# Peptides against a protein of PDB entry 5H65, part 157

Target 1, 294 residues: chain A of PDB entry 5H65
Amino acid sequence: QYLERTPLCAILKQKAPQQYRIRAKLRSYKPRRLFQSVKLHCPKCHLLQEVPHEGDLDIIFQDGATKTPDVKLQNTSLYDSKIWTTKNQKGRKVAVHFVKNNGILPLSNECLLLIEGGTLSEICKLSNKFNSVIPVRSGHEDLELLDLSAPFLIQGTIHHYGCKQCSSLRSIQNLNSLVDKTSWIPSSVAEALGIVPLQYVFVMTFTLDDGTGVLEAYLMDSDKFFQIPASEVLMDDDLQKSVDMIMDMFCPPGIKIDAYPWLECFIKSYNVTNGTDNQICYQIFDTTVAEDVI

## One batch from the design tools (peptide; made by RFdiffusion4, then SolubleMPNN)

Design b2_p19_3_s4 (from b2_p19_3, 7 letters changed)
Fold by OpenDDE base, seed 1:
Structure b2_p19_3_s4 (fold): chain B 294 residues (1-294), chain A 19 residues (1-19)
Amino acid sequence: as target 1 above (294 residues)
Amino acid sequence: KLPDWLTEEEKEALRAFLL
């Protein structure tokens, strides 16, 4: 719906909640580092979480690799299993389970691997050659997801995470509920395993100034604002550069704000109350930035 | 030892996995 442009000085005097269209300069933003702005968001409980770092995942997978695969869980109707003992690392046991589609092994580009005892590096190597990888462990009667602190599904360079709070994990055999075991859609895998998928989001605070006033606006967006998926940016140098270029364009370092380009966006105000303290906050919504904006 | 349907490149990837 159409909204008239409103100066910030007028907005700052109005009660919340309201929606506005504004034209302002991006005086500053936080966090300054892109990797700090990318978070995981649960669509159900709305908790924001940090994206695990490589070091975090290393620990999880190293711990998982200390657990011996249960030979009794090998070779089911769902998957064919291969077990190896590494030549180093005191003979670490690694199990790779190749998921079958209707009893038939698919080609690598359609094949889901269940990895038991793999390191992050090893898993990443496999995820680049096969369709998908799920880190698993041996449960009591079935394979189970290793840890929701790690990805439940890795496709190429994309790590899919689930919410610990909202998920009720089911064993790997529940993948049998999937009719087509070749595409491995993350949402379908999540549903089968009782996982609530987390969403990658950009989380930033913009300080906006239109010459009449200054306000801070919150941004939480998955792919609309930059037209770049938050889910891909951490693993793609070109996408990172693109976001950096966009931010540098709107908020160029070393020059005066008078020379900054104008940013047109929608913001909504909302009330935040904590005890006796009442504050009006602002959030950017339904906004896409263009690089050719002057 | 490795599945026959794998390409040589894929087999090599798995071999590398074994370290």
Scores: peptide ipSAE 0.036, ipTM 0.724, DockQ to the pose 0.012
Fold by OpenDDE base, seed 3:
Structure b2_p19_3_s4 (fold): chain B 294 residues (1-294), chain A 19 residues (1-19)
Amino acid sequence: as target 1 above (294 residues)
Amino acid sequence: KLPDWLTEEEKEALRAFLL
């Protein structure tokens, strides 16, 4: 994969698709706010989606909480069920199903909870005490995932989402196919439930300038570019700070571009056709940047 | 009643959000 460095002026004259190694300064980037750059990407249909906000999730879970857990679906070979009625004036019924491993309840740090009627706040509290939480609802014959608009799996502070377009949801009992019911690997859970997991990605547009030319390059990266997982950054202040520091390093505010550091990266060109209009676009790939103290 | 395998802290956590 070794490529010689190519000046931007030469790249701009060439047809796509091609791959290049470049050395350029980051003149500017968009979006400026980190939270706006984090998206969900489907590896199959390639649709980009916004990460749901807490307010969106609150609505989903509030709606779910209006549904009554089906008593017929409690206490299966897969899980033990407990049901409570909240003491507040709403008298909401909440069902928590503790998933068993071969008929045995695991330790809390290995335990998956299925929750019916829980609020976001309640679910988050549980996810901090147990291994994982899946918000579910009572289906006709089995528990089912509540809504793909909400996380299908919550582990600690990480929300795992699935693609509505590509997923063919299966009922909760399909978790039985998992031999190991203690680790709760998101991909395994997704596979069992027929979910195509969405990938957290950083989505940014870089304006690159090497003095010979200027081009815009698209960045869609999960964890390589910053060496920081996009899946964790929104919930970790330190990681956010790190990304901000990296971006400030390459594109420092308040100083002239002449003083900017050089960014070495790989870009690939590709054609985008919209009707009669043909455009060559560029994407950053296989590039890692590290924070450097100046 | 909550499962016996839960620690008291975990039980309390459950009670706190459910009750």
Scores: peptide ipSAE 0.032, ipTM 0.719, DockQ to the pose 0.012
Fold by OpenDDE base, seed 4:
Structure b2_p19_3_s4 (fold): chain B 294 residues (1-294), chain A 19 residues (1-19)
Amino acid sequence: as target 1 above (294 residues)
Amino acid sequence: KLPDWLTEEEKEALRAFLL
């Protein structure tokens, strides 16, 4: 929909909800650190969660590595299993299950590995050589996802997470329902396993100033605003630099706001109730960063 | 024994995993 530009002073006087097109300078933003702005968002319950840190994952996988793979769950129609005992880690048993496509092992670039007893480092190494990795454990009757606090699917450098609240986990054999066992689309894997996938999002608060007024707007965006996926930015130094450069462009350090570039964006207002207090808040939507080069 | 369809690089990755 076409929206005419509205000055912030006018917006600040209006009731919510409404949508606006604005032209303003980015006076400031928070959080300042990129890693602090990347969150996981559940599309169902809308809970925002922190992206697990490496240390958090290490603990989870260390715990998983203490469990012994159940020999009864090896070598099913879905996967071929190989088990090894590590040399230097108190004889840790590691099981690698190679998922088959119609009973045939696919090429490595199409192969999903189910890893039982692996460390984060080991799993990450494998994810760079095979299509995908799922950390699993031996359940009572089947392999099961290890822990929703860890990725349910790792593809290259991308860690896919699921919502603990909204997911109803199903056993690994439910992957049989997937017709395509080569591409391993995260959403399809999630669906098969009863997982509600979380979305990586940039979460920031922008203080916008157009000279007529000042407005704080909330940004929650996955890949449109920066044209950079939030899902990839934490694992890619170049992408991080790009985001930093964009933010520095709009908020150049050591420069007065008078010299800041103009930002054009869409914002929507909405009502928020906090106890007995009602307030109007603003959110950026459907916006890709662009300078007003007038 | 590792699957024979794996490349040497892939096998090495698995070996490293299992060290």
Scores: peptide ipSAE 0.043, ipTM 0.725, DockQ to the pose 0.012
Fold by OpenDDE base, seed 2:
Formats: sequence, C-alpha cells, structure tokens
Structure b2_p19_3_s4 (fold): chain B 294 residues (1-294), chain A 19 residues (1-19)
Amino acid sequence: as target 1 above (294 residues)
Amino acid sequence: KLPDWLTEEEKEALRAFLL
C-alpha cells in the first residue's frame, strides 16, 4: 500500500483513524533503557506484561521444588522418567521426564525434558544441552505445567511465556496430539497445552518532529522495526548493543536535533477515550529502520 | 542410572543438575 508523505502539522489536524507515511526526526524516546522497553504482549487480550526477572523465577521454582513428584505418574507412553535426590541438606526430589517420539527416545537435540523440582539454574543448564525444557508438577492424574508465571517452554536461552488470562491449561499428555515430537515448535506446544503464547515486544514512545509539528507515537513491535527479535535481545549482549546503536544513530546524545537523521516511518492514528476526555494517539507500524543503518 | 542414549557430556550435565 502506497501512502504519500504527510507533514505532521497536517496529521495533527485530522480525525482518527487514519494511516500516514511520515518523515520526521526522533527528538526523544522513552524508556531510555532497553530492558525497560521489552514487554510481553498477548495477541488475544492485548495485555502487556513485564518480563519476569530471574528473582521472580527463582521463587516460583523454589516453591515448585517443595512438592514431591508423584511416583504414579512416572514412565508413561509419552515419556521415560528418572528421579534423583539432590545432594543438599534437604534432599529434594527431582524428576526428569524424557519425552519420547513414537515410543523411542530421541537424540538430545530433539528431546523435550519435563522437569519437576528443578531450580532455575538447573533448568537453564539442561536447556542448553537438550532441545527444550518444560517445568512441570504432578497433578492429580497427570503431569501439569508448573506455573504460567514461569516459562512454559525454555529453548536455549529463550523463555516462552503464556497468557494467564487467555490460556486454558491442559495436562501434559495432550502433547500426544503433536505429530512432530522432535522440533518442539513453541506455538505447537502451546496449542497442545491450551496456552496462548505471549509475544515479546519492544514498547517505546517516540517523540517525532519534522519541523512542522511534534507528535508522540508508540512503537509496539516484535522484530520488524529493529530487525532484531525482542525475544532474544535480553539474552544477547550483541543484539542489545545493536539496538542501542540504532537508537543512538537516530537520537544521538549531545547533538542538536537539527543534525539528526530523518526517519521515515508509517504511523496510524486511533481514538482513545479516558473518561470524558477524547484523545487521538499514534502508533508506528510496518516500519523497518535497521536497513538504513548499514 | 542415566539413559544409555545420552552422551557423556549430557550425562555429566544431568549429574551436575543434582548438585
């Protein structure tokens, strides 16, 4: 879809909703710290959530580790189970369930582990050696996902989260519905378990100025704007540096706005009602800036 | 006993898990 460039002064006078192509300078943005801009977004209920911190996860897994694995749930057609007692003062029970593909244990790079009683550190170690890890607990009749406040799936350094509001959790045996039990695609796992997966997004507010006017536009984007996945940036120093570099390019510190580069982007306007107050807001969409950086 | 299909590195990872 082609849109002619519209000056901000004209946009500011128009009713919403509309779509625009603009050319403006990034006067400022917030939040300034990258880690503050990464959120979890539900595609169904549209709630924004903070990405849980390590400390939050530690608590969840510590609580989970106080529960003893149910012996009756070990070794099903879906998984083979191993149970150990840790060499600590309390001797917590840890159960690892190796998910089978058609009754056969796959190679580690294709193997999904279900973990009962593991700490965050332990789970992360395993996720680096196996395809993926699901933290679970013993339910009444089956293993169940431990807690949607924690990742439902950990693959390498990527934590996949689900929406508490929109998810209707199903027990672990529902993984049997997956035809492919080797790749463990997060969306497929989520679907099998009744989870609505959350999407990592960059959430930022841009103050845009083209010399004719100034407006604020929100950015909520997963991987298009920076051409960097929001899902990976928190765990990758190089990606973080890249995002910082891009932002510094468009909004260089210590330099006046007259020297800023021009940013071309698409924005859409929309109406927001807060009580008796009506406001027109703007959101950046379908915009990639990374291609202009190189 | 750890599964036989695991490599030694993977077995060691699991052992370390129990520390």
Scores: peptide ipSAE 0.040, ipTM 0.727, DockQ to the pose 0.012

Design b2_p19_4_s1 (from b2_p19_4 with I6Y E10K D14E D18E)
Fold by OpenDDE base, seed 3:
Structure b2_p19_4_s1 (fold): chain B 294 residues (1-294), chain A 19 residues (1-19)
Amino acid sequence: as target 1 above (294 residues)
Amino acid sequence: SFPGSYKIDKEDSEFLKEL
C-alpha cells in the first residue's frame, strides 16, 4: 500500500499503532560501536541476547574438555569416531565424529564434524577445514549438544546459536531425520536437535529529525537495512567498514545536521505500557538504505 | 588412518594430527 510521507510533527500527535513513511535526517544513533549493535534475537520468545565473546566461548569449551568422551558412544551408524590425546601436558582426549550420509562419508567440505573436548581454537580450525562443526558432549545414551551458551553449529566463521529458553534439546542421533546429510542447513540442524535458532540482528536507536520534529526510532534488522547480514558482519572487516561508511554517510562526524543527507524510511508506532505509564514507541521497518549509498 | 568409512585424505589427516 502506498504511504504518503508524513512529517514527524504530525506523527508525534497521533495514536499508535500506525505505519508511516518518513523523510528525516539521522541526528544521532546508539550504540556508536558496531559490535555493540549486533545481538541475538529469539523469534519465539523475542528475547535479545548478547553475542558471546571469544573469552566466554573459551571457558565453555575448556570446561567441556575436562570430560572424557564415552567410548560406548563412538562409531555408530551415524558417525565414525576418532579419538586422540593432545600432546600438551594435560593430555586431553579429543573425539571427532565424522557424520556419514547413508553410511558413506561425504567430501571434507560437506562433512559435519561432531567434536568432544576441543578448544575454541581447535573447533575453529576444524570448521574452516571441514565447513561444519557441532560441539558435543557424551550424554547418557547418546552424544548431546555441549552447551547452548556456545554455538550449536559453526560453519566457517559463522557461529549459529540457539535459544536456551525455547529449545528442547534432542540427542545427536536425531540428525538421522535429515534426508540430506551433506548441506547441513542450520535451520534443519536446529530442527532436528530441537533448537530454536537465534537470529543475528542489528539493534540500534535512531534519533530522527525532519525539521518539524524529533523522534527516536528503534531498528531491529537482520539483513535488509544495510543489505549486510548481521550474522557475518562481526567476522568480516570489509562488511564492518561498509556499515561504518553507511552510518558515517547519514551521520557524518564534525558536520552540521543541515548538511546531512535525508533518510527515507518506514516507521511504525506501537504502545508500550510500563505500569501506569503509556508510551508510544517507534520502530523502523521495511527499509533499505544500502541502495541509496551505492 | 581414521577408523570407519571415512577416508580422510593425507592432508586432512595431517591437519587433524596437528590439532
Scores: peptide ipSAE 0.095, ipTM 0.736, DockQ to the pose 0.039; fails the geometry check
Fold by OpenDDE base, seed 5:
Formats: sequence, C-alpha cells, structure tokens
Structure b2_p19_4_s1 (fold): chain B 294 residues (1-294), chain A 19 residues (1-19)
Amino acid sequence: as target 1 above (294 residues)
Amino acid sequence: SFPGSYKIDKEDSEFLKEL
C-alpha cells in the first residue's frame, strides 16, 4: 500500500494506531553500545530477555560439570558415547555422545555432539570443529537438555536459545523423530526437544527529528534494518563494525544535526496504557537502511 | 578416538585427546 510521506509535526497530533512514511534525521539513539542492543525475543509469549554473558554460561557449565555422567545412558541406538577424564586435580568426567544417522556415524562436520560435563571452553572448541553441539545432562531414564539458560544448540559461533516459559522439554531420544540427522536445522532440533526457539533482535530507541517535530521510535528487528542478522553480530567483528559504521553515518559524533543524512523509514503508532495515562508510542517497521550505505 | 565402529581420521583423534 502506498503511504504518503507525513511530517512529524502532523504525526504527533494524530491518534493511534496508524502507519506512516517519514523522512527524518537520527538525532540520537539508545543504547549506544551495540552489545546492549541485541536481545532475545520469544515469538510466542513476546518476552524480551538479555543474551546470556560468557560469565553466566561459565557458571551453568561449571555446575553441570560437577555431575557424573550416568553409565546406563551411554551407547544407545541413537548415539555412541566416549568418556574422558580430565588431567586436572579434580579429574572430572566429560561425556561426548556422537549422534548416529540410522545407526551410522556421519562425517564430523555433519555429526551432532551431545556433551555432558564440558566447560564453556571445551564446548566452544567442539562446536568450532564439529559444527553442532548440544549441552546435556543425565536424566533419570535418558539424556536431557542441560539448561534453557544456556544454548540448546551451538553451531560454530552461533548460540541458539529456547524460551523457558513456552518450552516443554522432551528427552534426547526424541531426536529419533528427525528423518535427517545430518543437517541439524535449529528449528527441527527445537521441535523434537519441545523447545520454542528465541529470536535474536536488535532493540533500539531512535530520536527522530525532521525540523517540524521530534519523536521517539522503537526499533525491534532481526535482520532487515541493517541487513545484518542479529544472531551473528555478537560473534563477528566485521558485522559489528558494519553496524557501528551505519549508526555513525546517520548520527555522526561531533557535528551538527544539520549535516546529518536523512533517514527514510516507516513507523507505526500504537497506544500504551500506564494506569490512567494513555500514551502514543511509535515503532519502526519494514525499513532497510543498507540501501543508502551500499 | 571416536567410540564404536566409527573410524575417525588422525586429526580428529588428536583433537579429542587434547580436550
């Protein structure tokens, strides 16, 4: 649908909900740090949560490493198991389970590893070498996912998280339902294990100024706005630099706003009720800025 | 070494031993 460009001064006088096409300058944005702008979003319950820090994951995996792998759960029709004893003073046991496809182990790059008792460092090494890793623990009758506070699947440098509220976890043997045990598609793994996968999103607040008025617009976007996946940006220095360059282009430090480039975008207005107060808020949607940078 | 009947190459075997 064609939307005519509307000045901010006119938008600020209108009732919500409405959609607008605007042309404005990015006066400022928050948060300023890219790391703080990346969140996890549940598509079902719509909860926003922080991406766990390395320190948070280290604690979870350290706790998992205090538990001894159950010998009764090793070497099933689904996976072959190998146990290592670390050479450190504590001599902890680490179990790695290699998932089979129809009773045959696939190539290393196609093999899903289940790791029990591994540290964050060990898990990261395995994910870099074997691509797909699930951190697990010994349950009563089967292996189970370790914790939804940690990734349910790590592929290379990408951590896949699940929603604690919406997920109903199933045991590891449910991976048998997957016909293809080589590609390890995150959504398929999640479905088999009863996990609702979280989505990485950029979450920012833009202060927009077109010379007629000023408004704040919320940005929640996974991959369209920057043409950069939020799921990859935290682990890729080049992608981080690209986002920083885009933001510096639209909101350059140390110069007057008159010299800022114009941003063309779509915004939608919506009502927010806080007690007795009704506030109109704005959200950016269906907008890509990369076309202006390339 | 990988468990069971699965044969891994020397590189993968060495990698797992270093863990």
Scores: peptide ipSAE 0.067, ipTM 0.723, DockQ to the pose 0.040
Fold by OpenDDE base, seed 1:
Structure b2_p19_4_s1 (fold): chain B 294 residues (1-294), chain A 19 residues (1-19)
Amino acid sequence: as target 1 above (294 residues)
Amino acid sequence: SFPGSYKIDKEDSEFLKEL
């Protein structure tokens, strides 16, 4: 539906819920640092989570590496297993399981690796070379996903995470349900393993000013607002620069707001009740920022 | 050698040895 532009002063007087088209300047935004704006969102429970840092993952994989792979779980109909001992002083055992497609090992770029006892560095090296990697551990009767605090699937530089609250983990043998054991679609892997996948999202608060009023609007978006996937931005310096450039364009440092460009966007109002207090909040929706080539 | 029919080239072999 076509929405006419409404001034902020009029919006601020109206009851929620409503939808508006606005034209305003971005007075300020939070958080200022891009890495702080990228979160993981569960589509089922709607919890927002922080993206684990490298240090967090290091700990998880180091802890996993203290466990010895179970020989009884090696070489099944689903996968062929190779164990090697690292050349480091500790002689750590690492198991890699190569998932087969109909009993045949696929090409390296199509092969899913299940890794036991790998460090983050080793796992990242493997994911860069073989594309798809799942960190696993030896369970009682089967291999199991290592930890939902770590990625359940790493594809190149992309880390796929699952919701701890909503997931009901199934053993690795459930990958047998996948007809295609070459493409390793994250959603299909997640479904097979009982994982509710988390979505990468940009989460920001914009302070908007059109000269008639000031309004705070929430942004939660995966790929539409910046036309950049939140799932890729943390691992790509060029994408990070692009987002920073967009934000600097709309909210240039050291310049007066009178010189800021106008942002056109859609916002929706909604009611939030905290006890006896009713607050009207605003969320940006269905909005793409165009680089106005000044 | 890796199990099964998986064949790695020289580059892959060296890569895996460095892990």
Scores: peptide ipSAE 0.065, ipTM 0.718, DockQ to the pose 0.041
Fold by OpenDDE base, seed 2:
Structure b2_p19_4_s1 (fold): chain B 294 residues (1-294), chain A 19 residues (1-19)
Amino acid sequence: as target 1 above (294 residues)
Amino acid sequence: SFPGSYKIDKEDSEFLKEL
């Protein structure tokens, strides 16, 4: 529906919920650092969580590496297994399971690897070479996903995470249900394993000023606002620079707000109850800024 | 090094052995 532009002063007087089209200047935003603005969001329970840091992943994979791969779970109809003992670290055993398509190993770029006992560095090397890697552990009867605190799937530099609260994990043999065992689409893998995938989102608070009033609006967006996927930005310096350039364009340092460009966006108001206090909050929605920048 | 041979390709096999 076409929404007419509404001044912020009028919006600030109205009850929620409502939708508005606005034209305002970005006075300020939080957080200022891009890496702090990227979060993981569950589409089911709506939990927001931090993207795990490399140090966090190192710990998880080190802990996983303390367990010995179960020989009984090697070489199934689904995968061929290779095990080696590392020369370093007192002979750590690592198992790599190569998932087969109809009993045949696919090309390396189409092959899914399941890894037991791998370090983050080893897993990253494998994901770069073989495209798709799942960290696993030996369960009682089958291989299982290692930990939802770690990625359930790593594809190149992209880490796919699942929601601990909403996921009901299934054993690795459930990958047999996938018709296509070459593309390894993250959503399909997640579905097969009972994982609710988390979404990368930009999470920011914008202070908007149109000269009639000032309001704070929340931005939670995956790929529309910047036309840059939040899932890729943390691992791509050029994408990071692009986001920084966009933010600097709308909120340039060292100049007065009067010289800032106008931002056109949609906002919705909603009620939030904090104890006995009812507060009206605002969220940016259905807004793309990149088309005006390029 | 990975023991034995596997049916990916020679390059991938050597890569895995070097891990």
Scores: peptide ipSAE 0.073, ipTM 0.716, DockQ to the pose 0.042

Design b2_p19_4_s2 (from b2_p19_4, 5 letters changed)
Fold by OpenDDE base, seed 5:
Structure b2_p19_4_s2 (fold): chain B 294 residues (1-294), chain A 19 residues (1-19)
Amino acid sequence: as target 1 above (294 residues)
Amino acid sequence: SFPGSYKIDKELSDFLLEL
């Protein structure tokens, strides 16, 4: 739908909800550090969560590594199992289960690994070699996902997380429901295991100024605004540099705002009630800025 | 044993050497 450009001073006087096209300068933004702007969002319950830090994952996997793999759950129709004992950690047992496609082991790049008792370092090394890895534990009758506080699926450097609130976990044997056991699409794996996948999103607050007024607008976007996936940015230095470059272009340090470039974007207004106080807030939507940089 | 255990065992052995 066509929207004419509206000055901020006019927008600030109008009731919500409405949609606007604006042209403004990015006076400032928060958070300033990119890693602080990347969050996990549930598409069902809409909860925003922090991406777990490496230290948090270390604790989860260390705890998992204290549990001995159940021999009764090894070598099923779904997977073949290999066990090894570590030399440096008091003889810790690690189990790797190789998921079969119709009873046949696929090529390593198409094989899903289930890891039981692995450390974060070991899991990361395996994911780099075999691409698809699920951290698991021995349940009563089957292997189960280790913990939704950790990734349910690791593919290369990408960690896929599930919503604890919305997920109803099912045992590993439910992977049998997948017709294709080679591609390991995260959404398909999640569905089979009863997981609601979380989405990586950029979450930022922009202070916009067009010379007529100043407006604070919220940004929550997965891949459109920067044309960079939020799911990949934390593990890719080049993508991080690209986002930093974009932000520095629109909000350069050490110069006056008069020299800042103009940002064209769409914003929507909405009402927020906090107790007895009603306020109008603004959110950026359907906006891509990368066209001005690339 | 794995169908194709030879290849898997080699790949795992290589992995274990990197730990």
Scores: peptide ipSAE 0.037, ipTM 0.671, DockQ to the pose 0.039
Fold by OpenDDE base, seed 4:
Structure b2_p19_4_s2 (fold): chain B 294 residues (1-294), chain A 19 residues (1-19)
Amino acid sequence: as target 1 above (294 residues)
Amino acid sequence: SFPGSYKIDKELSDFLLEL
C-alpha cells in the first residue's frame, strides 16, 4: 500500500494501531554490540532467547560426552555407525552415525552425521567436513536429539536451534519420513524430529529523529533490513563488518546528527499494556536499508 | 562395497587423526 510520509510529531499524537512511512535520522541505537542484537525467536510462542555462547555449548557437549553410546542402537537400517575411543586420558567413546539414503551411504557432502559423545570442537570439525551434523544421545530404544539448548542441526558454520517450549521431540528414526535424505533442509529435519525451529533475528531499538519529534522504534528482522542473514552474521567476520559499516553510516561516531543521513522506513504503532499503563510502541517493518544512500 | 563407503571411511579416518 502507498503510504505518504508522515512527520514524527504527527505520529506521536495519533492512536495505535497505525502504519506510517517516515524519513528520520538514526540518533542512536541499542544494543551497540552486534552480538547482543542477534537473538533467537520462536515463531510459535514468540519467545526471544539469547544465542548460546561457545562456553554454554561446551558444557552441554561435555555433559553429553560422559554418556557411553549404546551398542544396541548402532548400525540400523537408517544409519551406519563408527565408534572410536579418544586417545586422551579419559578414553571417551564417540560414535558417528552416517545416515543412509534408501539404504545407501550418500556422498560425504550430502551425508547427515549423527554424533554421539562429541565435543563442540569435534562437532564443528565434522560439520565443516560433512556439512550436516546432528548431536545425539542414546535413548531407551533409539537415538535421540542430545539437547535443545544446543543446535539440533549444524550445517557448515550455521547452528540451527529449536524451541524447548514448543517442541515435542521425536526419536531419530523419524528421519525415515524424509523422502530426500541428501539435502537435509533444516525445516524438514525439524518437522521430522518434532522441533519448532527458532529464527535468528536482529533485535534493536532505534531512536529516530526527523527534527519535528523523536521516537523509539523496535527492529526485529531476520534478513531484510540489512540484507544480511542474522543466522550467518555471528560466524562471518565480513558480514559483521558489513553490519557495522551500515550502522556507522547511519549513526556515525564523532559527528553531529545534522550530518547524519536520512533513513526512510516503515513503522507501525501498537498498544502495549503494562498493568494499568497503556503505552504506544513502534516497530520498523518491511524496510530494507539501501546502501545506495551515497 | 559401495564407492561412498570407502570415501566416508577415509574421511572419517582422516578426521580421527586430526582429533
Scores: peptide ipSAE 0.037, ipTM 0.676, DockQ to the pose 0.039
Fold by OpenDDE base, seed 1:
Structure b2_p19_4_s2 (fold): chain B 294 residues (1-294), chain A 19 residues (1-19)
Amino acid sequence: as target 1 above (294 residues)
Amino acid sequence: SFPGSYKIDKELSDFLLEL
């Protein structure tokens, strides 16, 4: 729907909810660091959480590596298992389970690996080589996902996370329900395992100023605003640079706001109630920024 | 027969050497 441009001073006087098209300058934004703006969002419970840091994952996988793989769970109809003992880490046992497609091992780039007892470093190396990796542990009767605090699926450099609150985990044998055991689509894997996948999102607060008024607008977007996937940006230096360039273009450091480019965007107003206090908030929606200043 | 065993064994061997 076409919206006419509305000055911020007029918007600030109106009741919510409403939608607006605006033209404003980006006076400031928070957080300033890109890595702080990338969050995980649950589409079901709407919880926002931090993307786990490498150090957090190291701890989880180290703890997992203290457990010995159960021999009874090796070599099923679903997967073939290979066990080795590390030389340098007190004889730690690592199990790699290769998921079969109709009883046949796929090519390495199409094979899902279930890793039991692997460190983050080992898992990352395997994911780079075999593409798809699930960290697992020995359950009572079957292999199980290791921990939802860690990725449930690693594909190359992309970590796929699940919501602890909304997920009802099922055992690894539920992967049998997948007809195609070569593509390993994250959503399909998640569904099979009872996982509600989290979505990577950019989360930022923009202070917008059009000379008539100033308002703060919230941005929560996965891939439209920057035309860059939030799921990939943390692992790609070029994508990070691109986002930084876009932000620097709209909010250049060391320059007066009078020289800032105009940002055209859509915002929606909404009511937030905190006890007896009602506040009108604003969110950016359906907006893509150009990489060039016009 | 274990289809792909040769490739898997080689790849795992190489991986273990890189650890």
Scores: peptide ipSAE 0.049, ipTM 0.719, DockQ to the pose 0.038
Fold by OpenDDE base, seed 2:
Structure b2_p19_4_s2 (fold): chain B 294 residues (1-294), chain A 19 residues (1-19)
Amino acid sequence: as target 1 above (294 residues)
Amino acid sequence: SFPGSYKIDKELSDFLLEL
């Protein structure tokens, strides 16, 4: 829809909800560090979560590694199983289950691995070699997803997470419902296992100034604003540099705001109730800045 | 080892050697 440009001073006087097109300078933004701006968002319950740190995952997988794989759950129609004991002092048992396509093992790069009792380091090494890995545990009657606090699927360096609140987990045998057992699309895997996938999002607060007024607007965006996926940025130095370059362009250090470029964007206002206090907040939407930079 | 899984077995074996 075509929206006429509205000055910030006019917007600040209006009731919510409304949509606006604005032209403003990015006076400042928070957080300043890119890794702090990347969050996980549930599309159903709208909870924002931190992306788990390596240390958090280490603890989860260490705990999982204290459990012994159940021999009764090995070698089903869905997967072939290999178990070994580590050479370390603990003699930990690790199970790797290779998911079959129509009873046949696919190529290694198309094979989904189910890992039971692996450490984060071991799982990451396997994901780099075999592409797709699911951390699992032995349930009563079937393999189950290990923990929704950990990735439900690791593909290369990408960690896919699920919402604990909205997911109703199903056992691993539900992967049989997938027609394509080679590509392992994260959304399809999630659906089969009863997982509501979390979305990587950039979450930032922009202070916008058009010379008529100052307004704070939230950015919550997965891939449109920067034309860079939030899901990939944490694992790619070049993408990180690109985002930093974009932010430095709009909010350059060491110069006055008068020299800042103009940012054109769409914002929407909405009401937030905190007890008896009604506050109007603003969110950036349907805005791409990368097209103006390239 | 699994029938028809030579490549997978080799890659997994190599992984085990790295542990």
Scores: peptide ipSAE 0.038, ipTM 0.691, DockQ to the pose 0.040

